# Peptides against a protein of PDB entry 5TDY, part 30

Target 1, 88 residues: chain A of PDB entry 5TDY
Amino acid sequence: EKKIDGRRKAAVLLVALGPEKAAQVMKHLDEETVEQLVVEIANIGRVTPEEKKQVLEEFLSLAKAKEMISEGGIEYAKKVLEKAFGPE

## One batch from the design tools (peptide; aimed at target 1 G6 L13 Q24 L60)

Design b2_p28_7_s3 (made by RFdiffusion4, then SolubleMPNN; from b2_p28_7, 8 letters changed)
Fold by OpenDDE base, seed 4:
Structure b2_p28_7_s3 (fold): chain B 88 residues (1-88), chain A 28 residues (1-28)
Amino acid sequence: as target 1 above (88 residues)
Amino acid sequence: MSVEELLEEVKKLSPEEIAEVIKEWLAK
């Protein structure tokens, strides 16, 4: 994967969210930040499926790290087992 | 997960929560 700068990630995410949700999100950002993001969105150009997927995955990873959403399933189970018994 | 599924998961968060992550992305 290629490293994506934060401004680009934010722009990709906001476009992916759609106008309604993006607008709601931007209400929680300061005016200067909003202006900067609008410029990034305007110049977003092509967004590959791979880039979009990467951004969304990075977002969810960070959201989980911030405990905004919980983890579950096999991957979480693996983490639990690793913490409990160490790597084999 | 597909892109669509990932996006739906993102949309489940509040605008404020999403903004918090964005702020971190924008932080140097």
Scores: peptide ipSAE 0.759, ipTM 0.958, DockQ to the pose 0.763
OpenDDE base, seeds 1, 2, 3, 5: peptide ipSAE 0.748, 0.748, 0.755, 0.746; ipTM 0.959, 0.959, 0.958, 0.959

Design b2_p28_7_s4 (made by RFdiffusion4, then SolubleMPNN; from b2_p28_7, 11 letters changed)
Fold by OpenDDE base, seed 3:
Structure b2_p28_7_s4 (fold): chain B 88 residues (1-88), chain A 28 residues (1-28)
Amino acid sequence: as target 1 above (88 residues)
Amino acid sequence: MSVEELLAEVEKLSPEEIAEIIKEWLAK
């Protein structure tokens, strides 16, 4: 796994979200941060599918850690069972 | 998960929640 700079991750995420959603997100950031991210986005250059995927996965990992989202349900239950008793 | 599937999950979060993660990424 290649380590991605925090500013780069933010830019990749915002671009992936699209202009409308990105704008909504930026309303919750301070002015200086917004300016920095706009510059980063302007100079984002090439974004590979692998990099995009990694950024989204890292986002979801952090979101789950902060309990913003939860897996739950049958999928989670299956994972628990597999960890507890192993695959059969 | 595919990129599209991952993005769909991300978009379930509110703009404020997404901003919180970004702030964390920018913090040291």
Scores: peptide ipSAE 0.758, ipTM 0.958, DockQ to the pose 0.683
OpenDDE base, seeds 1, 2, 4, 5: peptide ipSAE 0.742, 0.742, 0.757, 0.741; ipTM 0.959, 0.958, 0.958, 0.958

Design b2_p28_8_s1 (made by RFdiffusion4, then SolubleMPNN; its pose is not in this set)
Fold by OpenDDE base, seed 1:
Structure b2_p28_8_s1 (fold): chain B 88 residues (1-88), chain A 28 residues (1-28)
Amino acid sequence: as target 1 above (88 residues)
Amino acid sequence: MEVFEKVVDAALKALPDIEEVVKELLKK
């Protein structure tokens, strides 16, 4: 799995959401972070399907952890174990 | 907090249906 810069991941997510939703998200960020992300979005260039998929999947993983939602817990646990110890 | 995590947190606050939105995006 190719590592993606954190700022780039954020930009990919925001672009994937579209400008309206991205704007709503950015209203919950500090001004400095917004300015940095705007620059990243402006310079995002080509986003590969693989990159987009990777970012969106990472979002779902982090979102589940933050919300502590029980739904899909078994699959989430499986993904955590895979990251820690491999697909075995 | 890492920038991406900040954005994830912000998205969860801003968009109640964000997880379903992202799941739909993954179908494309």
Scores: peptide ipSAE 0.743, ipTM 0.957, DockQ to the pose 0.727
OpenDDE base, seeds 2, 3, 4, 5: peptide ipSAE 0.740, 0.740, 0.741, 0.740; ipTM 0.957, 0.957, 0.957, 0.957

Design b2_p28_8_s2 (made by RFdiffusion4, then SolubleMPNN; its pose is not in this set)
Fold by OpenDDE base, seed 3:
Structure b2_p28_8_s2 (fold): chain B 88 residues (1-88), chain A 28 residues (1-28)
Amino acid sequence: as target 1 above (88 residues)
Amino acid sequence: MEMFEKVVDAALKAIPDIEEVVKELLKK
């Protein structure tokens, strides 16, 4: 697994969401962060399917971690345990 | 806070169904 810079991960996520949703997200960020993200997006270049997948999966992981109450949290936890340790 | 984490937090606030959106993107 290739390590991706945090700034790049943010840019990849925003580009993946599309311009409309990306704009909505950026409205919830401070001006300095927005400026930095604009630069990263402008210089994003190629985004491989693998990189995109990695970023989106990390998003989901972090999103669940930030939710106090997550719908389907127990099922998610079960899936994580099964993948990590297996049935045996 | 790391930039990606900041953006994740913002996304969760900005788009209520963002997780479903991302899940759909992963199905591509």
Scores: peptide ipSAE 0.745, ipTM 0.957, DockQ to the pose 0.711
OpenDDE base, seeds 1, 2, 4, 5: peptide ipSAE 0.745, 0.743, 0.743, 0.740; ipTM 0.957, 0.957, 0.957, 0.957

Design b2_p28_8_s4 (made by RFdiffusion4, then SolubleMPNN; its pose is not in this set)
Fold by OpenDDE base, seed 3:
Structure b2_p28_8_s4 (fold): chain B 88 residues (1-88), chain A 28 residues (1-28)
Amino acid sequence: as target 1 above (88 residues)
Amino acid sequence: MEMFEKVVDAALKALPDIEEVVKELLKK
């Protein structure tokens, strides 16, 4: 697995969401962060399918971690345990 | 806070259905 810079990950996520959703997200960020993200997006270049997948999966992981109450949380926890330790 | 994490937090606040959106993107 290739390590992706945090700034790039942010840019990849925003581009993947599309301009409309990305704009809505950026309205919830401070001006300095927005300026930095605009630069990263402008210089994003090629985004490989693997990189995109990695970023989106990390988003889901972080999103669940930030939610106090998540729909399907128990099922998610079960899946995590199964992958981490297996059935045996 | 790291930039990506900041954006994740903002996305969760801005788009209530963001997780579903991302899951759909992963199915492509």
Scores: peptide ipSAE 0.745, ipTM 0.957, DockQ to the pose 0.717
OpenDDE base, seeds 1, 2, 4, 5: peptide ipSAE 0.741, 0.739, 0.740, 0.737; ipTM 0.957, 0.957, 0.957, 0.956

## One batch from the design tools (peptide; aimed at target 1 G6 L13 E58)

Design b2_p29_1_s3 (made by RFdiffusion4, then SolubleMPNN; failed a check: too like the target's own chain; its pose is not in this set)
Amino acid sequence: EVEEALKLLEYAKKILENVTAEIIKEWLK

Design b2_p29_2_s3 (made by RFdiffusion4, then SolubleMPNN; its pose is not in this set)
Fold by OpenDDE base, seed 3:
Order: C-alpha cells, then sequence, then structure tokens
Structure b2_p29_2_s3 (fold): chain B 88 residues (1-88), chain A 29 residues (1-29)
C-alpha cells in the first residue's frame, strides 16, 4: 500500500464528490486552504482505482471515529460513495 | 462533517489525534 499525501487525499475525495457537493464541503474551510485545494484538484492528473479505494476506506474509518457514521451504516455509506467514485 | 476529515488530512497533528481516538474505541469493545 502506497502512502498518499494528505493534500492528494483531499483532492481525490473532493473530485469524487462532484463539483456541487465539493463546493459545499469547501465552504467550511478557510479561504487559504480552499485555494490550496483548488490547485491540487486542478493538477490531480490520473487517479488510480487503488488510490480511490484507499482514500475511501480511510475516510470511512475516520468518519466512524468521529461518530459521523454508525457502525451499521458503514457498509451502506461505502456503497453510496463507491457509486460516486466510479461512475461507469 | 466531511470538512473536518479534510482538515485532519492537512494537519498531521489532528490526524494523529483522530487515529488514536479510533483505536481507543476499537479496543474498548
Amino acid sequence: as target 1 above (88 residues)
Amino acid sequence: MVAEIIKAWLDPEKLEELKKAAEEVLEKR
């Protein structure tokens, strides 16, 4: 498993959420941070399926730790996010 | 919220705190 930079993790997640949802999330960040993330998103390049999976799994783990997602909801949340990450 | 996790990814100290919290919850159950 390759270590992913935190800034890249954020960019991968935001791109996967789509522009509308990503914008809503970034409203909770300070302006300087938003500018940095916009640059990362613009230069994200190719995102591998492995990176997407890794970012999603870590996100869910951290979300659970913050009690944002109940234990029973993790599997459902994973399915919802997978659909967002991998539109065919 | 999602923004808090992003903040954690951008702040190594905050990320470490979250990881410790996650581990503590798993060990107590």
Scores: peptide ipSAE 0.522, ipTM 0.841, DockQ to the pose 0.370
OpenDDE base, seeds 1, 2, 4, 5: peptide ipSAE 0.505, 0.515, 0.510, 0.497; ipTM 0.831, 0.838, 0.827, 0.814

Design b2_p29_3 (made by RFdiffusion4)
Pose (drawn by RFdiffusion4):
Structure b2_p29_3 (pose): chain A 88 residues (1-88), chain P 29 residues (1-29)
Amino acid sequence: as target 1 above (88 residues)
Amino acid sequence: MKKFKMDFSNDEAAFNTIVDAVLEALEEE
């Protein structure tokens, strides 16, 4: 009945990635976050492929949002450099 | 090594932190 929250989504994602890849992700989290995610995974309960798909698709939308922010800055910086070196 | 902390009180922020951590791990690979 409870709504899926961010902690749940993170746990579903880490389970879906397999242990080795999830371990590499955990190295980039602080200790408090790691411990809380451990309890979330220990309490993983049931996860259907449908729930996994929902989590992965939300991940990909956020990853794309971060790529757009990064690409936007790169495009702006290169335009500035082109103006600085070019005939303008 | 770069560390990220989740905000357990905010759903989008909590999950978005994992997006950062996954992308950072992928970059290192």

Design b2_p29_3_s1 (made by RFdiffusion4, then SolubleMPNN; from b2_p29_3, 8 letters changed)
Fold by OpenDDE base, seed 2:
Structure b2_p29_3_s1 (fold): chain B 88 residues (1-88), chain A 29 residues (1-29)
Amino acid sequence: as target 1 above (88 residues)
Amino acid sequence: MKKFTMDFEDDEKAFETLVDAVLAAEEEE
């Protein structure tokens, strides 16, 4: 798989989550981080299905690792993947 | 509310931080 810049992965994920969820996430980020992400999202351009899949699968993987911290985190990640690509 | 700071100079760390923020937001709803 292709190496994707962290900032681009972040933008892809936020866009995939949708504007409402992305807004809630940004409430948990400091101002400077938000500003940087907004710029990345604004310049995201075309996102290939491969990029989107890769980013969401990485999100799923990380969510699994953090499941003991976030109740329902893995289920949330699965729902995001399902909305994007259907059930696997 | 915990606020996270992404370090864009570290790709992996930055994305993990974002995931933490995503999960934190999910738990607060």
Scores: peptide ipSAE 0.656, ipTM 0.927, DockQ to the pose 0.648
OpenDDE base, seeds 1, 3, 4, 5: peptide ipSAE 0.655, 0.652, 0.654, 0.651; ipTM 0.927, 0.926, 0.927, 0.926

Design b2_p29_3_s2 (made by RFdiffusion4, then SolubleMPNN; from b2_p29_3, 8 letters changed)
Fold by OpenDDE base, seed 2:
Structure b2_p29_3_s2 (fold): chain B 88 residues (1-88), chain A 29 residues (1-29)
Amino acid sequence: as target 1 above (88 residues)
Amino acid sequence: MKKFKMDFEDDKKAFETLVDAVLEAEKEE
């Protein structure tokens, strides 16, 4: 497993969610954070299948960890995974 | 609405914060 920095993981996840969902998520981020992520996404370049899998699985893991305080997290995470890897 | 701030100096914390934002956005959709 290759080390992926936080900025890159964030960009990979947002891209995997799709532009519409990513935009909705960014509405929940402060202005400075959005600016930084936009730059990161703009320079994301090629995302390998391995990176994508690694990031989305970490997303799923974290979503599961937050299950007790957040409803629908695991379900949503699974939907994202299905959309990301299904068409491929 | 609550707006999350990512600390990009902490890779782990930054990504966890983004996950919080993703889940929050989904709940409000």
Scores: peptide ipSAE 0.663, ipTM 0.929, DockQ to the pose 0.651
OpenDDE base, seeds 1, 3, 4, 5: peptide ipSAE 0.662, 0.659, 0.662, 0.659; ipTM 0.929, 0.929, 0.929, 0.928

Design b2_p29_3_s3 (made by RFdiffusion4, then SolubleMPNN; from b2_p29_3, 9 letters changed)
Fold by OpenDDE base, seed 2:
Structure b2_p29_3_s3 (fold): chain B 88 residues (1-88), chain A 29 residues (1-29)
Amino acid sequence: as target 1 above (88 residues)
Amino acid sequence: MKKFTMDFEDDKAAFEALVDAVLAAEEEE
């Protein structure tokens, strides 16, 4: 597993979520964070399948670890992963 | 609305903050 910095992980995840969802997510981020992420996304370049898988799996893992997470939230995380790579 | 901040000097905390934002956005829907 290659070590990916947080900024890169964030960009990969947002791109994977799609522009509509990504826009909604960024409404929950402070302005400075959004500005930095926009730049990172603009310079994301090529995302390997390995990077994408790694980031989405970490996303799912972290989501499951959150307190008081709804079943819908977990299901959403699973859908993101499944749409990208199929059921696991 | 709570806005999360990513500390890009802390890779782990930064990504966790984004995950929080993702879940918050989904909960809003």
Scores: peptide ipSAE 0.679, ipTM 0.937, DockQ to the pose 0.673
OpenDDE base, seeds 1, 3, 4, 5: peptide ipSAE 0.676, 0.675, 0.674, 0.672; ipTM 0.936, 0.936, 0.936, 0.935

Design b2_p29_3_s4 (made by RFdiffusion4, then SolubleMPNN; from b2_p29_3, 8 letters changed)
Fold by OpenDDE base, seed 2:
Structure b2_p29_3_s4 (fold): chain B 88 residues (1-88), chain A 29 residues (1-29)
Amino acid sequence: as target 1 above (88 residues)
Amino acid sequence: MKKFSMDFSDDKKAFETLVDAVLEAEKEE
Protein backbone atom coordinates (compact mmCIF):
# COMPACT_ATOMS: atom_id res chain seq x y z
CA GLU B 1 0.00 0.00 0.00
CA LYS B 2 1.05 3.58 -0.61
CA LYS B 3 2.37 5.74 2.19
CA ILE B 4 -0.08 8.49 3.11
CA ASP B 5 0.91 11.51 5.16
CA GLY B 6 -0.71 11.65 8.56
CA ARG B 7 -2.26 15.01 7.80
CA ARG B 8 -3.79 13.64 4.62
CA LYS B 9 -5.07 10.54 6.39
CA ALA B 10 -6.70 12.85 8.90
CA ALA B 11 -8.36 14.89 6.18
CA VAL B 12 -9.55 11.78 4.34
CA LEU B 13 -11.07 10.35 7.50
CA LEU B 14 -12.88 13.56 8.42
CA VAL B 15 -14.32 13.91 4.94
CA ALA B 16 -15.38 10.27 4.99
CA LEU B 17 -17.20 10.81 8.29
CA GLY B 18 -19.25 13.60 6.75
CA PRO B 19 -19.56 17.26 7.64
CA GLU B 20 -21.74 16.80 10.71
CA LYS B 21 -19.53 14.20 12.37
CA ALA B 22 -16.40 16.04 11.31
CA ALA B 23 -17.72 19.13 13.06
CA GLN B 24 -18.34 17.09 16.20
CA VAL B 25 -14.79 15.78 16.09
CA MET B 26 -13.35 19.24 15.63
CA LYS B 27 -15.00 20.31 18.87
CA HIS B 28 -12.56 17.90 20.52
CA LEU B 29 -9.49 19.41 18.87
CA ASP B 30 -7.57 22.49 19.90
CA GLU B 31 -7.69 25.60 17.76
CA GLU B 32 -4.32 25.13 16.11
CA THR B 33 -5.14 21.54 15.18
CA VAL B 34 -8.48 22.58 13.71
CA GLU B 35 -6.87 25.28 11.61
CA GLN B 36 -4.31 22.86 10.25
CA LEU B 37 -6.94 20.25 9.44
CA VAL B 38 -9.17 22.79 7.72
CA VAL B 39 -6.30 23.65 5.41
CA GLU B 40 -5.68 19.98 4.65
CA ILE B 41 -9.36 19.34 3.98
CA ALA B 42 -9.62 22.40 1.76
CA ASN B 43 -6.73 21.11 -0.33
CA ILE B 44 -7.58 17.42 -0.23
CA GLY B 45 -8.27 17.28 -3.95
CA ARG B 46 -9.19 13.91 -5.34
CA VAL B 47 -9.29 10.99 -2.94
CA THR B 48 -8.81 7.64 -4.62
CA PRO B 49 -10.91 4.66 -3.56
CA GLU B 50 -7.68 2.93 -2.61
CA GLU B 51 -6.47 5.57 -0.19
CA LYS B 52 -9.97 5.98 1.23
CA LYS B 53 -10.11 2.25 1.86
CA GLN B 54 -6.62 2.28 3.35
CA VAL B 55 -7.45 5.12 5.73
CA LEU B 56 -10.73 3.62 6.86
CA GLU B 57 -9.17 0.21 7.41
CA GLU B 58 -6.43 1.79 9.48
CA PHE B 59 -9.14 3.60 11.42
CA LEU B 60 -10.85 0.25 12.01
CA SER B 61 -7.61 -1.32 13.19
CA LEU B 62 -6.91 1.51 15.61
CA ALA B 63 -10.50 1.47 16.83
CA LYS B 64 -10.12 -2.21 17.68
CA ALA B 65 -6.99 -1.47 19.65
CA LYS B 66 -8.77 1.31 21.53
CA GLU B 67 -12.01 -0.59 22.17
CA MET B 68 -11.21 -1.12 25.84
CA ILE B 69 -11.03 2.66 26.17
CA SER B 70 -13.82 3.69 23.80
CA GLU B 71 -16.94 1.60 24.15
CA GLY B 72 -18.50 0.86 20.79
CA GLY B 73 -15.49 2.04 18.85
CA ILE B 74 -15.22 -1.06 16.70
CA GLU B 75 -18.93 -0.97 15.92
CA TYR B 76 -18.68 2.68 14.95
CA ALA B 77 -15.74 1.94 12.69
CA LYS B 78 -17.69 -0.86 11.02
CA LYS B 79 -20.59 1.49 10.37
CA VAL B 80 -18.25 4.00 8.77
CA LEU B 81 -16.82 1.31 6.51
CA GLU B 82 -20.27 0.06 5.63
CA LYS B 83 -21.43 3.51 4.60
CA ALA B 84 -18.33 4.01 2.51
CA PHE B 85 -18.02 0.63 0.80
CA GLY B 86 -20.97 -1.51 1.82
CA PRO B 87 -21.00 -4.52 4.12
CA GLU B 88 -17.76 -6.45 4.41
CA MET A 1 -14.71 18.11 27.26
CA LYS A 2 -11.58 16.26 26.24
CA LYS A 3 -9.54 18.12 23.64
CA PHE A 4 -6.67 16.74 21.61
CA SER A 5 -3.65 18.24 19.91
CA MET A 6 -2.15 16.78 16.77
CA ASP A 7 1.51 16.99 15.84
CA PHE A 8 1.61 16.64 12.08
CA SER A 9 5.36 16.09 12.15
CA ASP A 10 4.61 12.58 13.43
CA ASP A 11 2.36 10.88 10.89
CA LYS A 12 1.54 7.85 13.00
CA LYS A 13 0.98 9.66 16.27
CA ALA A 14 -1.04 12.41 14.64
CA PHE A 15 -3.49 9.99 13.07
CA GLU A 16 -3.80 7.97 16.25
CA THR A 17 -4.61 11.18 18.09
CA LEU A 18 -7.31 11.99 15.59
CA VAL A 19 -8.78 8.53 16.04
CA ASP A 20 -8.91 9.18 19.77
CA ALA A 21 -10.78 12.41 19.07
CA VAL A 22 -13.19 10.67 16.72
CA LEU A 23 -14.00 7.97 19.24
CA GLU A 24 -14.31 10.49 22.05
CA ALA A 25 -16.67 12.62 20.01
CA GLU A 26 -18.80 9.59 19.24
CA LYS A 27 -19.07 8.73 22.93
CA GLU A 28 -20.08 12.22 23.98
CA GLU A 29 -22.57 12.99 21.21
Scores: peptide ipSAE 0.659, ipTM 0.928, DockQ to the pose 0.651
OpenDDE base, seeds 1, 3, 4, 5: peptide ipSAE 0.657, 0.655, 0.658, 0.656; ipTM 0.928, 0.927, 0.928, 0.927

Design b2_p29_4 (made by RFdiffusion4)
Pose (drawn by RFdiffusion4):
Structure b2_p29_4 (pose): chain A 88 residues (1-88), chain P 29 residues (1-29)
Amino acid sequence: as target 1 above (88 residues)
Amino acid sequence: AEEVAEAEEKIEKAKEEEPYFYAVVDALT
């Protein structure tokens, strides 16, 4: 009945990635976050492929949002450099 | 510029409402 929260989505994603890839992700999290995600995975309960799909699609949308922020800065910086070197 | 501002808002919302999921998302990217 409870709504899926961020901790749940993180756990579903780490389970879906397999242990080796999830272990590489955990190395980039602080100790408190790792321990809390361990409890979340220990309490993984049931996860259907449908729930996995929802989590993965939300991940891809946020990853795309981060790529757009990065690409926007790169495009702006290169435009500034082009103006600085060019005839303008 | 508008699309980038919308992406920034989406990220800030994800950090505030889903900090654990965002931390995993950031680590993967």

Design b2_p29_4_s1 (made by RFdiffusion4, then SolubleMPNN; from b2_p29_4, 9 letters changed)
Fold by OpenDDE base, seed 2:
Structure b2_p29_4_s1 (fold): chain B 88 residues (1-88), chain A 29 residues (1-29)
Amino acid sequence: as target 1 above (88 residues)
Amino acid sequence: MKKVEEAKEKIEKAKKEEPLFYKVVEALT
């Protein structure tokens, strides 16, 4: 398994959400973070199926971890994965 | 209890090593 740069992972995740949902998420982030994300998205190039799978699996893992320590959006996380891997 | 501690460790590691990625994950969860 290839190691993916942490900043690239963020871009891959946002792209996997689609532009509309990605934009909604970024509205809840600080200006500096958004600027960093925009740069990463602009330079993302091609995302391989393996990268996408790896990033989404890590996303789910962190979502589950957060669920164990606080009320979280595990149901939303599942929906994101379903849309990312289900119909397409 | 062990699983809870492992979960905390996983989150703290992500915050430290991949802060930009974790910020996006946190916003989604």
Scores: peptide ipSAE 0.687, ipTM 0.923, DockQ to the pose 0.468
OpenDDE base, seeds 1, 3, 4, 5: peptide ipSAE 0.668, 0.676, 0.670, 0.677; ipTM 0.920, 0.920, 0.921, 0.920

Design b2_p29_4_s2 (made by RFdiffusion4, then SolubleMPNN; from b2_p29_4, 11 letters changed)
Fold by OpenDDE base, seed 3:
Structure b2_p29_4_s2 (fold): chain B 88 residues (1-88), chain A 29 residues (1-29)
Amino acid sequence: as target 1 above (88 residues)
Amino acid sequence: MKEVEEAKEKISEAKKNEPVFYKVVEALT
């Protein structure tokens, strides 16, 4: 796999989402970041299927990682309950 | 667990090395 610039990855992801979803995402970003993304999107040029696939896979990987961290608290809670009341 | 720490490292590296990309991902999740 070819290494893709991080800013380009962001542009590829936003374009892949489509204009409406991309717009909604950018509403949650700071002004400086939006300006950077506008430049990258304007100069995105051609995106290969392989590049798109790679970016989407990396997106999913990070999303799953974030979910794992969020569920970490749940696992702790389960451990506390198990210790307090034993297995049911 | 180990998996949680690995996930934390993955996110930490993304934030550091590819902040714009991670900000987009964060906004979507």
Scores: peptide ipSAE 0.674, ipTM 0.924, DockQ to the pose 0.818
OpenDDE base, seeds 1, 2, 4, 5: peptide ipSAE 0.653, 0.659, 0.659, 0.656; ipTM 0.921, 0.921, 0.922, 0.921

Design b2_p29_4_s3 (made by RFdiffusion4, then SolubleMPNN; from b2_p29_4 with A1M A5K E6K K15R E16K A23K D26E)
Fold by OpenDDE base, seed 2:
Structure b2_p29_4_s3 (fold): chain B 88 residues (1-88), chain A 29 residues (1-29)
Amino acid sequence: as target 1 above (88 residues)
Amino acid sequence: MEEVKKAEEKIEKARKEEPYFYKVVEALT
């Protein structure tokens, strides 16, 4: 398993969501963060299946961790993963 | 208690080491 840069992980996750959902997520971020993420997405290049799998697994892991501390979010996270990993 | 502590540590690690990724995850959850 390769170590992926945190900014790249964010870009991979946003791309996996698709442009419409990614745009909705970015509305909840500060302007500076959005600007940097747009640059990362623009320069994402090829995302390997291994990178995508790793990022989505880490996303699910963090979502589950957050569930231990606060209510909600996990069911939505699972639905996002199902679509992102959808049948080829 | 141990599970909660591990979850908190995981979140804190991500927030510090991977702030952009964490911000996106936080916005989704």
Scores: peptide ipSAE 0.672, ipTM 0.925, DockQ to the pose 0.483
OpenDDE base, seeds 1, 3, 4, 5: peptide ipSAE 0.665, 0.671, 0.664, 0.667; ipTM 0.926, 0.925, 0.925, 0.925

Design b2_p29_4_s4 (made by RFdiffusion4, then SolubleMPNN; from b2_p29_4, 10 letters changed)
Fold by OpenDDE base, seed 4:
Structure b2_p29_4_s4 (fold): chain B 88 residues (1-88), chain A 29 residues (1-29)
Amino acid sequence: as target 1 above (88 residues)
Amino acid sequence: SEEVKKAEKKLEEAKEKEPYFYKVVEAMT
């Protein structure tokens, strides 16, 4: 698979959420981080289906990792993905 | 467990190598 820039991955993820959900997420981030992410989103250009798929898979992987530690439930991670992006 | 250790390592690596992506994921989860 292709290597995707870390900042671009964040932008792809936020764009995939849509503006309303992305805004909700960014409320939990510091102002400087938000500003940088907005710049990345503004310059995101074309997002291929392959990039989106890859980013979502990596999101799920990290979400699972976090849940493994906190609640130990892969199902919770799947629920987060479902609520964030809707049925796949 | 080994699975927990792997998970912790994955999160730490993401936090260091891809801080913005990590922050977004953390905010979402």
Scores: peptide ipSAE 0.662, ipTM 0.927, DockQ to the pose 0.540
OpenDDE base, seeds 1, 2, 3, 5: peptide ipSAE 0.658, 0.659, 0.658, 0.656; ipTM 0.926, 0.927, 0.927, 0.926

Design b2_p29_5 (made by RFdiffusion4)
Pose (drawn by RFdiffusion4):
Structure b2_p29_5 (pose): chain A 88 residues (1-88), chain P 29 residues (1-29)
Amino acid sequence: as target 1 above (88 residues)
Amino acid sequence: KTVEELLEEVKQFTPEEIAEVIKDWLEED
């Protein structure tokens, strides 16, 4: 009945990635976050492929949002450099 | 897309990039 929260989504994602990839992700998290995610995974319960798909698609949308922020800055910076070196 | 195709796409990200998305989710709690 409880709504899926961020901790749950993170756990579903880490389970879906397999242990080796999930281990590489965990190295980039602080100790408190790691311990809390361990208890979330220890309590993984049931996860259908449909729930995995929902989590993965949300992940991809946020990853795309971060790519757009990064690409936007790169495009702006290159435009500034082009103006600085060009005939303008 | 299937779950396998979506997962393969997610695996193309660096661990650091995946961790950044996870941190965003945790900040929204």

Design b2_p29_5_s1 (made by RFdiffusion4, then SolubleMPNN; from b2_p29_5, 11 letters changed)
Fold by OpenDDE base, seed 4:
Structure b2_p29_5_s1 (fold): chain B 88 residues (1-88), chain A 29 residues (1-29)
Amino acid sequence: as target 1 above (88 residues)
Amino acid sequence: MSVEELLEEVLKYSPEEIAEVIKELLASE
């Protein structure tokens, strides 16, 4: 996996959400942040499926951590693998 | 999980919740 900066991660995420959902999300961000993200989105270029998957997985890890239903990224990854391939 | 399945999970979060995570991403060094 390649390192992705936070700004690009946010842009990839917003694009993945679609314009309607992305717009709703941006209503909760300050104007300066929105402007920055719009620029990032405009210059996002090509997003590979691998990059998109990586960003979405990281989002879910962070989101679930905030919900206190995950012990962290590694633990979340383990749960994902368990659901995908079954427990050991 | 496929990308589509992951996205469906992401979309379950409210715009506000997603925004909070985005703020965290933007604060990352």
Scores: peptide ipSAE 0.714, ipTM 0.947, DockQ to the pose 0.679
OpenDDE base, seeds 1, 2, 3, 5: peptide ipSAE 0.708, 0.708, 0.711, 0.710; ipTM 0.947, 0.949, 0.947, 0.947

Design b2_p29_5_s2 (made by RFdiffusion4, then SolubleMPNN; from b2_p29_5, 12 letters changed)
Fold by OpenDDE base, seed 4:
Structure b2_p29_5_s2 (fold): chain B 88 residues (1-88), chain A 29 residues (1-29)
Amino acid sequence: as target 1 above (88 residues)
Amino acid sequence: MSVEELLEEVLKLSPEEIAEIIKELLAKE
């Protein structure tokens, strides 16, 4: 995976959300930040599926870390088993 | 998960929650 700077990550995410949802999100950001992000979006260029996936995965990881969404799936199951029976 | 599935999960978050994460991304150096 290639390293993506935070500004680009935010831009990729906002574009992925679509204009309506992105606009709703930007209402919660200060004007200076909005202007910065608009510039990043304007210069986003090509976004590969791999880059988009990487950004979305990190975004969801951060959301889970903030307990905005519940953790599930294989990784959660592994954590449950580890807590119940140890790393063996 | 596919990109579409990942995006659907993100879209379930409120705009405020998404904005909070964006602020975090922008704060990282």
Scores: peptide ipSAE 0.715, ipTM 0.942, DockQ to the pose 0.690
OpenDDE base, seeds 1, 2, 3, 5: peptide ipSAE 0.697, 0.701, 0.712, 0.700; ipTM 0.944, 0.944, 0.943, 0.942

Design b2_p29_5_s4 (made by RFdiffusion4, then SolubleMPNN; from b2_p29_5, 11 letters changed)
Fold by OpenDDE base, seed 3:
Structure b2_p29_5_s4 (fold): chain B 88 residues (1-88), chain A 29 residues (1-29)
Amino acid sequence: as target 1 above (88 residues)
Amino acid sequence: MSVEELLEEVKKYSPEEIAEIIKELLAKE
């Protein structure tokens, strides 16, 4: 996997969410951070499906680790097992 | 998981929760 810096990851994530959801997220960030991210988004260029997938998976991993959402425990467990031992 | 499926899962989080993760991404050295 190619290493992606945090700024790039955030930009990819926000673009993937779409303008409305991204705007909602931005409301929870300080002004300086918003300015930084706007620049990153403006200069994001091409985003490959592979990069997009990588960023989204990392987001989910981080969010799950923080236990922000408890839904889908069984499905998450299945994914963990699949990644650990491969598909049956 | 497809990109589309992953995105649907991401969208289940609130804007505030997503913002928290973004802050973490930006805080890393």
Scores: peptide ipSAE 0.716, ipTM 0.946, DockQ to the pose 0.656
OpenDDE base, seeds 1, 2, 4, 5: peptide ipSAE 0.715, 0.711, 0.715, 0.715; ipTM 0.948, 0.947, 0.948, 0.948

Design b2_p29_6 (made by RFdiffusion4; failed a check: too like the target's own chain)
Pose (drawn by RFdiffusion4):
Structure b2_p29_6 (pose): chain A 88 residues (1-88), chain P 29 residues (1-29)
Amino acid sequence: as target 1 above (88 residues)
Amino acid sequence: TLEELLEKVKEYSPEEIAEVIKMWLEEDE
């Protein structure tokens, strides 16, 4: 009945990635976050492929959003450099 | 397919995946 929250999504994602990849992700999290995510995974319960798909798709949308922010800054910086070196 | 989505996710670096996880956790604060 409870709504899926961020902690749940993170746990579903880490389970889906397999242990080795999930371990590489955990090295980039602080101790408090790691412990809390361990409890979430220990309480993984049932996860259907449908729930995994929902989590992965939400991940890809947020990753794309971060790529757009990064690409936008790269495009702006290169335009500034082109103007600085060019005939303008 | 689900496997194709998972392979797309695995192309991201661990640091980049961790950043998305942090965003989810911060949204619930």

Design b2_p29_6_s1 (made by RFdiffusion4, then SolubleMPNN; from b2_p29_6, 9 letters changed)
Fold by OpenDDE base, seed 3:
Structure b2_p29_6_s1 (fold): chain B 88 residues (1-88), chain A 29 residues (1-29)
Amino acid sequence: as target 1 above (88 residues)
Amino acid sequence: SLEELLEEVLKYSPEEIAEIIKELLEKDK
């Protein structure tokens, strides 16, 4: 796993969301932050599938840890079972 | 898959996503 700085993570995430959703997200950020992120997006270059996966998974982990919405899914279920009973 | 991951991310509101972004940027400082 390669280290990605926070600015790049945010840019990768916003690009992955698509222009409509990204615009909605940026409405909740201050003007200076928006300008900074626009620069990052403009200079994002290539985003590998591995990098995209890393960013999206980290987002989901952070968002679920903050309990923004209920957690679930097969992967989460597997983690619950592993924590409860140990690996097979 | 990446598509499935994105679908999960899209379940969050723009405001919720922005909160995470703010945290990512704050940690850089």
Scores: peptide ipSAE 0.712, ipTM 0.939, DockQ to the pose 0.725
OpenDDE base, seeds 1, 2, 4, 5: peptide ipSAE 0.702, 0.700, 0.699, 0.701; ipTM 0.940, 0.940, 0.939, 0.939

